# Designs tried in a protein design run: peptides against a protein of PDB entry 4Z5W. Part 8

Target 1, 305 residues: chain A of PDB entry 4Z5W
Amino acid sequence: IPDVFLELNKLWYFSAQSNLFNGEMPRSLSNSRSISLLSLRNNTLSGQIYLNCSAMTNLTSLDLASNSFSGSIPSNLPNCLRLKTINFAKIKFIAQIPESFKNFQSLTSLSFSNSSIQNISSALEILQHCQNLKTLVLTLNFQKEELPSVPSLQFKNLKVLIIASCQLRGTVPQWLSNSPSLQLLDLSWNQLSGTIPPWLGSLNSLFYLDLSNNTFIGEIPHSLTSLQSLVSKENAVEEPSPDFPFFKKKNTNAGGLQYNQPSSFPPMIDLSYNSLNGSIWPEFGDLRQLHVLNLKNNNLSGNIP

## One batch from the design tools (peptide; made by RFdiffusion4, then SolubleMPNN)

Design b1_p29_6_s3
Fold by OpenDDE base, seed 2:
Structure b1_p29_6_s3 (fold): chain B 305 residues (1-305), chain A 29 residues (1-29)
Amino acid sequence: as target 1 above (305 residues)
Amino acid sequence: SSEELKKKIEELEKELEEENKKQLELEKK
């Protein structure tokens, strides 16, 4: 990419996605005062990610996903006072989240999907301080770590949490009960154990629950039959979606399905591929908004209602 | 009935698969 962005003093949006751009990000682009939306997704850009946050005062959205960037996560990003959305998916950092992200008050949406992020405990301890964080995608990181169950963790404004395919150990963490506005929870393809907690049914905005491909035991909590978002349409809070797509892997060998908005996810309960026992509650029939109920590959018994 | 619920789930899984195919075709154009 040529280093000519200093002359483009009115450039508000730059999209150069899905090209063959190589080398480093131009310094003039990293110093642009006018740019609000920057997307360089799906290129071969390399080197250290550097943004001059003191110059980039209008930057609101950053998509650098699927590039060959290296080094540490830029610790100065919290100084970009208007930066809301960050997509760093498929950038191989091999790093921890910087401690400076505790101060990232503008941050609303963050993806590190498949970015070789390490230390989930530190990541969650840091990111809980982001008071405006609504969307968090951490899929394909933290391999075989333990999902922290520390009750002091608080994500009060969290709407979307996706931590799939990490082989995480532990239980469904009690600190998720502190996220009453949670709409989408995906903890699939982990090694989570214990029972499914009844308090999940108290998350009145939760319309998408994926706990599939874990080691959960015990009965399906009856409280899941009373999820208010799945009983009635009125609880669909239209919140602004992040500027980056979500990817869900249906199968280990399939391409990830792309969803542009959390609202494009079907209303779903997926508890498949666990060790759940007991009966299927007939009151699942009351979930009139439910599109997908997947209970396959469990130890369930009795009558199908 | 369990048969109606099963049938409704199968219909919704099919709609979701068709929507996903349309989305994948739109991404290829």
Scores: peptide ipSAE 0.005, ipTM 0.387, DockQ to the pose 0.030
Fold by OpenDDE base, seed 1:
Structure b1_p29_6_s3 (fold): chain B 305 residues (1-305), chain A 29 residues (1-29)
Amino acid sequence: as target 1 above (305 residues)
Amino acid sequence: SSEELKKKIEELEKELEEENKKQLELEKK
């Protein structure tokens, strides 16, 4: 990308995504005072990510996903006082989340999906201080770590939590009960164990639940039949709309679902590929808004209602 | 097995990358 952004003092939006750009990010772009939306997603950009947050006073959205950037996560990003949305998916950092992110009050949406992030305990401890954080995607990180169950963790405004495909150990964390606005929870493709907690059915905004491909045991909590967002249409769920696309694997043979598109959020309960036992509750019939109920590959018995 | 899990992760990463590419091709039309 040419270093010509000094002359572009009125440039509000720059999208150069899905090109063949290589080398480093231009210094004039990293110092742009006018830019609000920056997307360089899906290129071959390299080097260290550097943004002059003291210059970039209008920056609100940053998408650098699917690039060949290296080095540390930029610890100065919290100094970008208007920065709300960050997509760093598929950037191999091999790092922990910077402690400076405790001060990232402008942050509303964050993805580190497949970014070689380490130390989930530190990551969640830091990110809980982001009071405006609504969307958090941490898929394909923290390999074989333990999902912290610390009850003091609080994500009060969290609407979307995706921590799939991490091989995480532990149980469904009780601290999620402190997130009453949670709409989408994906903890699939981990090594989570124990029972599915009944309090999960008290999350009245939860319309998408994926706990598939874990080691859960016991019965399906009857409280899941009373998920208020799935019982009645009157609960207009304000769908999460992050400024960047992120995807989930739907099935082994199906394309990924894009998490920022309404059509990609079918009302769903997926508990498949666990060791759950007991019966299918007839009261799942009360979930009139439910599009997908996937209970396959469990130890369930009795009649199908 | 740990190897089967690794393979499933690699397959998931690949499919997620292919879907990202397709979505980007749709955004260009």
Scores: peptide ipSAE 0.018, ipTM 0.513, DockQ to the pose 0.065
Fold by OpenDDE base, seed 5:
Structure b1_p29_6_s3 (fold): chain B 305 residues (1-305), chain A 29 residues (1-29)
Amino acid sequence: as target 1 above (305 residues)
Amino acid sequence: SSEELKKKIEELEKELEEENKKQLELEKK
């Protein structure tokens, strides 16, 4: 990428995603006063990520995902006072979340999916201070760590939490009950154990729950049949209700989130590939907004309602 | 807005799907 961004003093949006750009980010780009949205995702950019936040006063969105950047996560990003969204997926940092992110009050959406992030306890302890954080994706990190259940953790404004494919140990963390705005929870492809907690059914905004490919035991909590977002139409994006709502197995190939349709998360409960027992509650029939109920590969018994 | 959140979630999920696909390709080796 040429070092000409000093002359581009009116450049508000720069998207150069899915190209073959290589080398380092131009220094003039890292000092741009005009850029609000920067996307360089899916390139071969390299070197250390450096942004001059004192110059980049208009930066609101940063997408550098799927690049060959190296080194530490830029600790100065909280100084970018308008920066709301960060996508650093597929950047192999081999690092912890910087302590400076405790001050990242502008942050609303963060992804570090497959970024070789370490220390989930420190990451969550830091990120809980981001009071405006709504979307957090930490998939393919923290390999074989323990998911902290510290009750002091508070993500008050969290709407989306995805921490899949980490081989995480522990239980469904009680601190998630402090996130009443939670809409999507994915903890799939971990080594989580214990019972599925009944308080999950009290998350009135929760329309997508993936706990698949874990080691959960016990019965399916009856409280999941009362998930208000799945009972009532008011919050359902009116996707055309399929004629048979419950059993359209879109072939979720066993290991992939097949979001084959780009437009929406289907209202979903996936509890597949666990050690759950007991019956399927007939009251799952009350979940009129539910599109996918996946209970396969468990120890369930009785009648299918 | 709900739409901005939806769009941002879709972007993050597309990234997640691409990673899950890579993981499946690695597990097949």
Scores: peptide ipSAE 0.020, ipTM 0.547, DockQ to the pose 0.038
Fold by OpenDDE base, seed 3:
Structure b1_p29_6_s3 (fold): chain B 305 residues (1-305), chain A 29 residues (1-29)
Amino acid sequence: as target 1 above (305 residues)
Amino acid sequence: SSEELKKKIEELEKELEEENKKQLELEKK
């Protein structure tokens, strides 16, 4: 990428995704005062990520995913006071989350999917201080670590948690009960054990639950048949935040009804590939909004309702 | 599969970028 961004003093949006850009980020881009959205995803950019947050006062979204960046996670990112969204998926950092992220109050969405992040305990202890954090994606990290069950962990505003394919050990952590706005939980493809906790059915906004490909035992909690978001549309307590990425506004050219359809994530319960026993609850029939119920490859018995 | 999950995450990340763009276009009006 040429180092010409100093002259582009009105540049608000720069997207150069899915190109063949190589080398380091241009220093003029890392110092841009005007840029709000920066996407350089799916390139061959390399070196260490450096952003001058004192200059980049308008930066709100940063997508550097699927690049050849290396080294530490930039510890100064919390100084980008308007930075809401960070996508660092598929960047091999081989690092821990910086302690400075405790101060990242502007942060709303963070992805480190497949970024060789280490120490899940430290990561969650740090990120719980991000009061505005709504979306957290940590898939394909923390290989064979233990998912911390520390009850003091608190993600009050968390709507999306995805920590799949980590081979994590432990149980479904009690601290998730402190996230009443949770809409999507994916803990699939781990080594999680114990029973599925009944308090999951108290998460009234939870419409997508993936616990598949674990080592869960015992019965399916009957409380999952009472998930309010899956029983009725009217009992969806929170209007889907217009900012929620799962809601594509289909511009239907016909007649002005902006249906916020969750396009990417159908209402789903996936408990497949576990060691669950007992019966399938007939009351799953009350989940009128449920699109996918996957219970295959368990030890379930009795009648299919 | 792990690949299907990766694809879903990439779709989510793209939707986030598109929505952030729309919000910033609304804030300019």
Scores: peptide ipSAE 0.020, ipTM 0.548, DockQ to the pose 0.032

Design b1_p29_6_s4
Fold by OpenDDE base, seed 1:
Structure b1_p29_6_s4 (fold): chain B 305 residues (1-305), chain A 29 residues (1-29)
Amino acid sequence: as target 1 above (305 residues)
Amino acid sequence: ASEELEKLEKELEEKLKKEIEEALKKELE
């Protein structure tokens, strides 16, 4: 990418995604005062990620995902006082989340999917201090670590939590009950054990639950048949914060099934590939908004309702 | 299994990205 961004003093949006750009990020770009949205996703950019947060006072979104960046996670990012969204997916850091992220109050959405992040306990302990954090994606990290069950962990505003494919040990953590606004939970493809906790059915906004490919035992909690977001359309999803267009209320305009914005996430319960036993609850029939119920590859018995 | 997982994760990342982008567009309108 050419180092010409100093002349572009009115540049508010720059997207150079899905190209063949290589080398380092231009210094003029890392010092841009005008830029709000930066996407360099899906390139071959390399070197250390550096952003001059003192210069980049308008930066609100950063997508650097799927690049060949190396080194440490930029610890100065919390100094970018307007930075809400960060996508660092598929950047091989081999690092822990910086302690400075405790101060990242502007942060609303963070992805480190497949970024070789280490120490899940430290990561969650740090990120719980991000009071505005609504979306957290940590998939393909923390390989064979233990998912912390510390009840003091608190993500009050969390709507989306994805920690799949980590081979994590432990149980479904009780601290998730402190996230009453949780809409999407994916803990699939781990080594989580124990029973599925009944309190998951108390998460009234939860419409997407993936616990598949674990080692869960016991019965399916009957409380999952009462997930309020899946029972009725009216009580479903408080207006997604404007930050989450996925959950736009179907325009209740009577006639046309304008599937205008397919919610990229269908209303789903996936408990497949576990060691669950007992019956399929007939009351799953009350989940009138449910699109996908996947219970395959368990030890379930009795009648299919 | 692994390829299906990688595909699902990629789709999830792309979806999450698209929504972040759509959300940001609305904050700017």
Scores: peptide ipSAE 0.041, ipTM 0.617, DockQ to the pose 0.039; fails the geometry check
Fold by OpenDDE base, seed 2:
Structure b1_p29_6_s4 (fold): chain B 305 residues (1-305), chain A 29 residues (1-29)
Amino acid sequence: as target 1 above (305 residues)
Amino acid sequence: ASEELEKLEKELEEKLKKEIEEALKKELE
């Protein structure tokens, strides 16, 4: 990418995603005062990620995913006072989350999917201080670590948590009960054990649950048949915060079947590939908004309702 | 296993990308 961004003093949006750009980020780009949205996703960019947050005062979104960056996670990112969204997926950092992220109050969405992040305990202890954090993706990190169950962990505003494919040990953590706005939980493809906790059915906004490909035992909690977001339409229409437009309101007035663009996440319960036993509860029939119920590859018995 | 993981990661990354893009559109509206 050429070092010409000093001349582009009115540039608000720069998208150069899915190109063949190589080398380092231009220094003029890292110092741009005008840029709000920066996407360099899916390139071959290299070197250290450096952003001059004192200059980049308008930066609200940063997508650097799927690049060949090296070195540490930029510890100064919390100084970008308007930075809400960060996508660092597929950047191989081989690092821990910086302690400075405790101060990242502007942060609403963070992805480190497949970024060779280490120490899940430290990561969650740091990120719980981000009061505006609604979406956290940590998939393909923390290989064979233990998922912390510390009840003091609090993600009060969390709507989406995805920590799949980490080979994590432990149980479904009790601290998730402190996230009443949780809409999507994916803990699939781990080594999680114990029983599925009944308090998951108290997460009234939860419409997508993936616990598949674990080592869960015992019965399916009957409380999952009472998930309010899956029972009724009325309670599910919390207007998706502008940050997560999962649910376009059906515009009732235009008689056209606007095919809702398939919500990227259908209403789903996936408990497949576990060691669950007992019966399928007939009250799963009350989940009138449920699109996918996957219970395959368990030890379930009795009648199919 | 690996291919299914790559597929899930890619699907998740496309979902997250769409959500970020739609979030950004609404902040502009």
Scores: peptide ipSAE 0.032, ipTM 0.593, DockQ to the pose 0.039
Fold by OpenDDE base, seed 4:
Structure b1_p29_6_s4 (fold): chain B 305 residues (1-305), chain A 29 residues (1-29)
Amino acid sequence: as target 1 above (305 residues)
Amino acid sequence: ASEELEKLEKELEEKLKKEIEEALKKELE
């Protein structure tokens, strides 16, 4: 990419995604005062990620995913006071989340999917201080670590949590009950154990639950048959902020606010590939908004309702 | 400008989803 961005003083959007760009990010780009959205995803860019946050005062969104960047996670990103969305998926950092991210108050969406991030306890302890954090994706990290169950963890505004395929140990953490706005929870493909907690059914906004491919035991909590977001269309809790990636506003024809759940995240309960026992509750028939119920490969018994 | 930025932020967010889905699929293979 040429080093010409100082001349482009009106450039607010730059997308060079899915090209064959190599080398480092141009210094003029890292110092751009005008850029609000920067996407360089799916290239062969290399070197250290450096952004001059004192210059990049308009930066709101950053997508650097699927590049060959090396070194540390840039600890100065919280100084980009308007930066809301970060995608660092498939960048192999081999690092912990920087302590400076405790101050990342502009942050709304963060992905480190498959980025060789380490220390889930530190990561969650840091990121809980991000008061505006709504979407957190940490899939394919923290290999064989323990998912912290510390009740002091608080993600009050969290809507999406995806921490799949980490081989995580532990139980479904009680601190998730402090996230009443949670809409999507994916903890699939881990080594999580214990029972599925009944308080999950109290998450009135939860429409997508994936706990598949774990070591959960006991009965399916009957409270999952009363998930309010899956029972009624009218009881759709507060609009997922129109900034929620996962919801296309359906054009409101004359009926109620139908959230088009993205076709990628249908209303789902997946509890497959566990060691769950007992019966399938007939009250799953009350979940009139549910598209996918997957209970396969468990120790369930009795009648199919 | 603001509406176009909001549209592009949503498009970036949709790409983030797709990467999540693709990550999850590769774990199933």
Scores: peptide ipSAE 0.026, ipTM 0.627, DockQ to the pose 0.026
Fold by OpenDDE base, seed 5:
Structure b1_p29_6_s4 (fold): chain B 305 residues (1-305), chain A 29 residues (1-29)
Amino acid sequence: as target 1 above (305 residues)
Amino acid sequence: ASEELEKLEKELEEKLKKEIEEALKKELE
């Protein structure tokens, strides 16, 4: 990429995704005062990620995913006071989340999917201080670590949590009960054990639950049949923050309450590929908004309702 | 498994981009 961004003093959006760009990010781009959205996703960019946050005062979104960047996660990113969204998926950092991210109050959306991030305990302890954090994607990291169950962890404004394919050990963490705005939970493809906790059914905004491909045992909690987002069409799921892709407003022309159904994520309960036993509750019939119920490859018995 | 996850990641990334683009349009209007 040429070093010409000083001349582009009105450039608000720069997208050069899915090209063959190599080398480092240009210094003029790292110093752009005008850019709000920067996407360099799916290139072969290399070197250390450096952003001059004192210059980049309009930066709101950063997508550097699927590049060959190296070194540490930029510890100065919290100084980008308008930076809401970061996608660092598929960048091999081999690092922990920087302690400076405790101060990242503008952060609403973070992805480190498949980024060789280490120490899930430290990552969650840091990121809980991001009071505006609504979506967190940490898939394909923390290989064979233990998912912390520390009750002091609090993600009060969290709407989306995806921590799939980490081979994580432990149980469904009780600190998630402190996230009443949670809409999507994916903990699939781990080594999570124990029972599915009944308090999951108290998450009134939860419409997508994936606990598939774990080692869960016991019965399906009856409280899942009372998930309020799946029972009633009247719960206006407050439009999840516009910062997150899950909620394509299908303009259904029918004059009913526009449920902003996440066009991507059908209302779903996936408990497949576990060791769950007991019966299927007939009260799953009350989940009138449910599109997918996947209970395959368990030890369930009795009648199908 | 890996391919479904890679599809989900890619769909997540593409949707992230579109909604950020739409949200940023509304902040400018």
Scores: peptide ipSAE 0.029, ipTM 0.692, DockQ to the pose 0.034

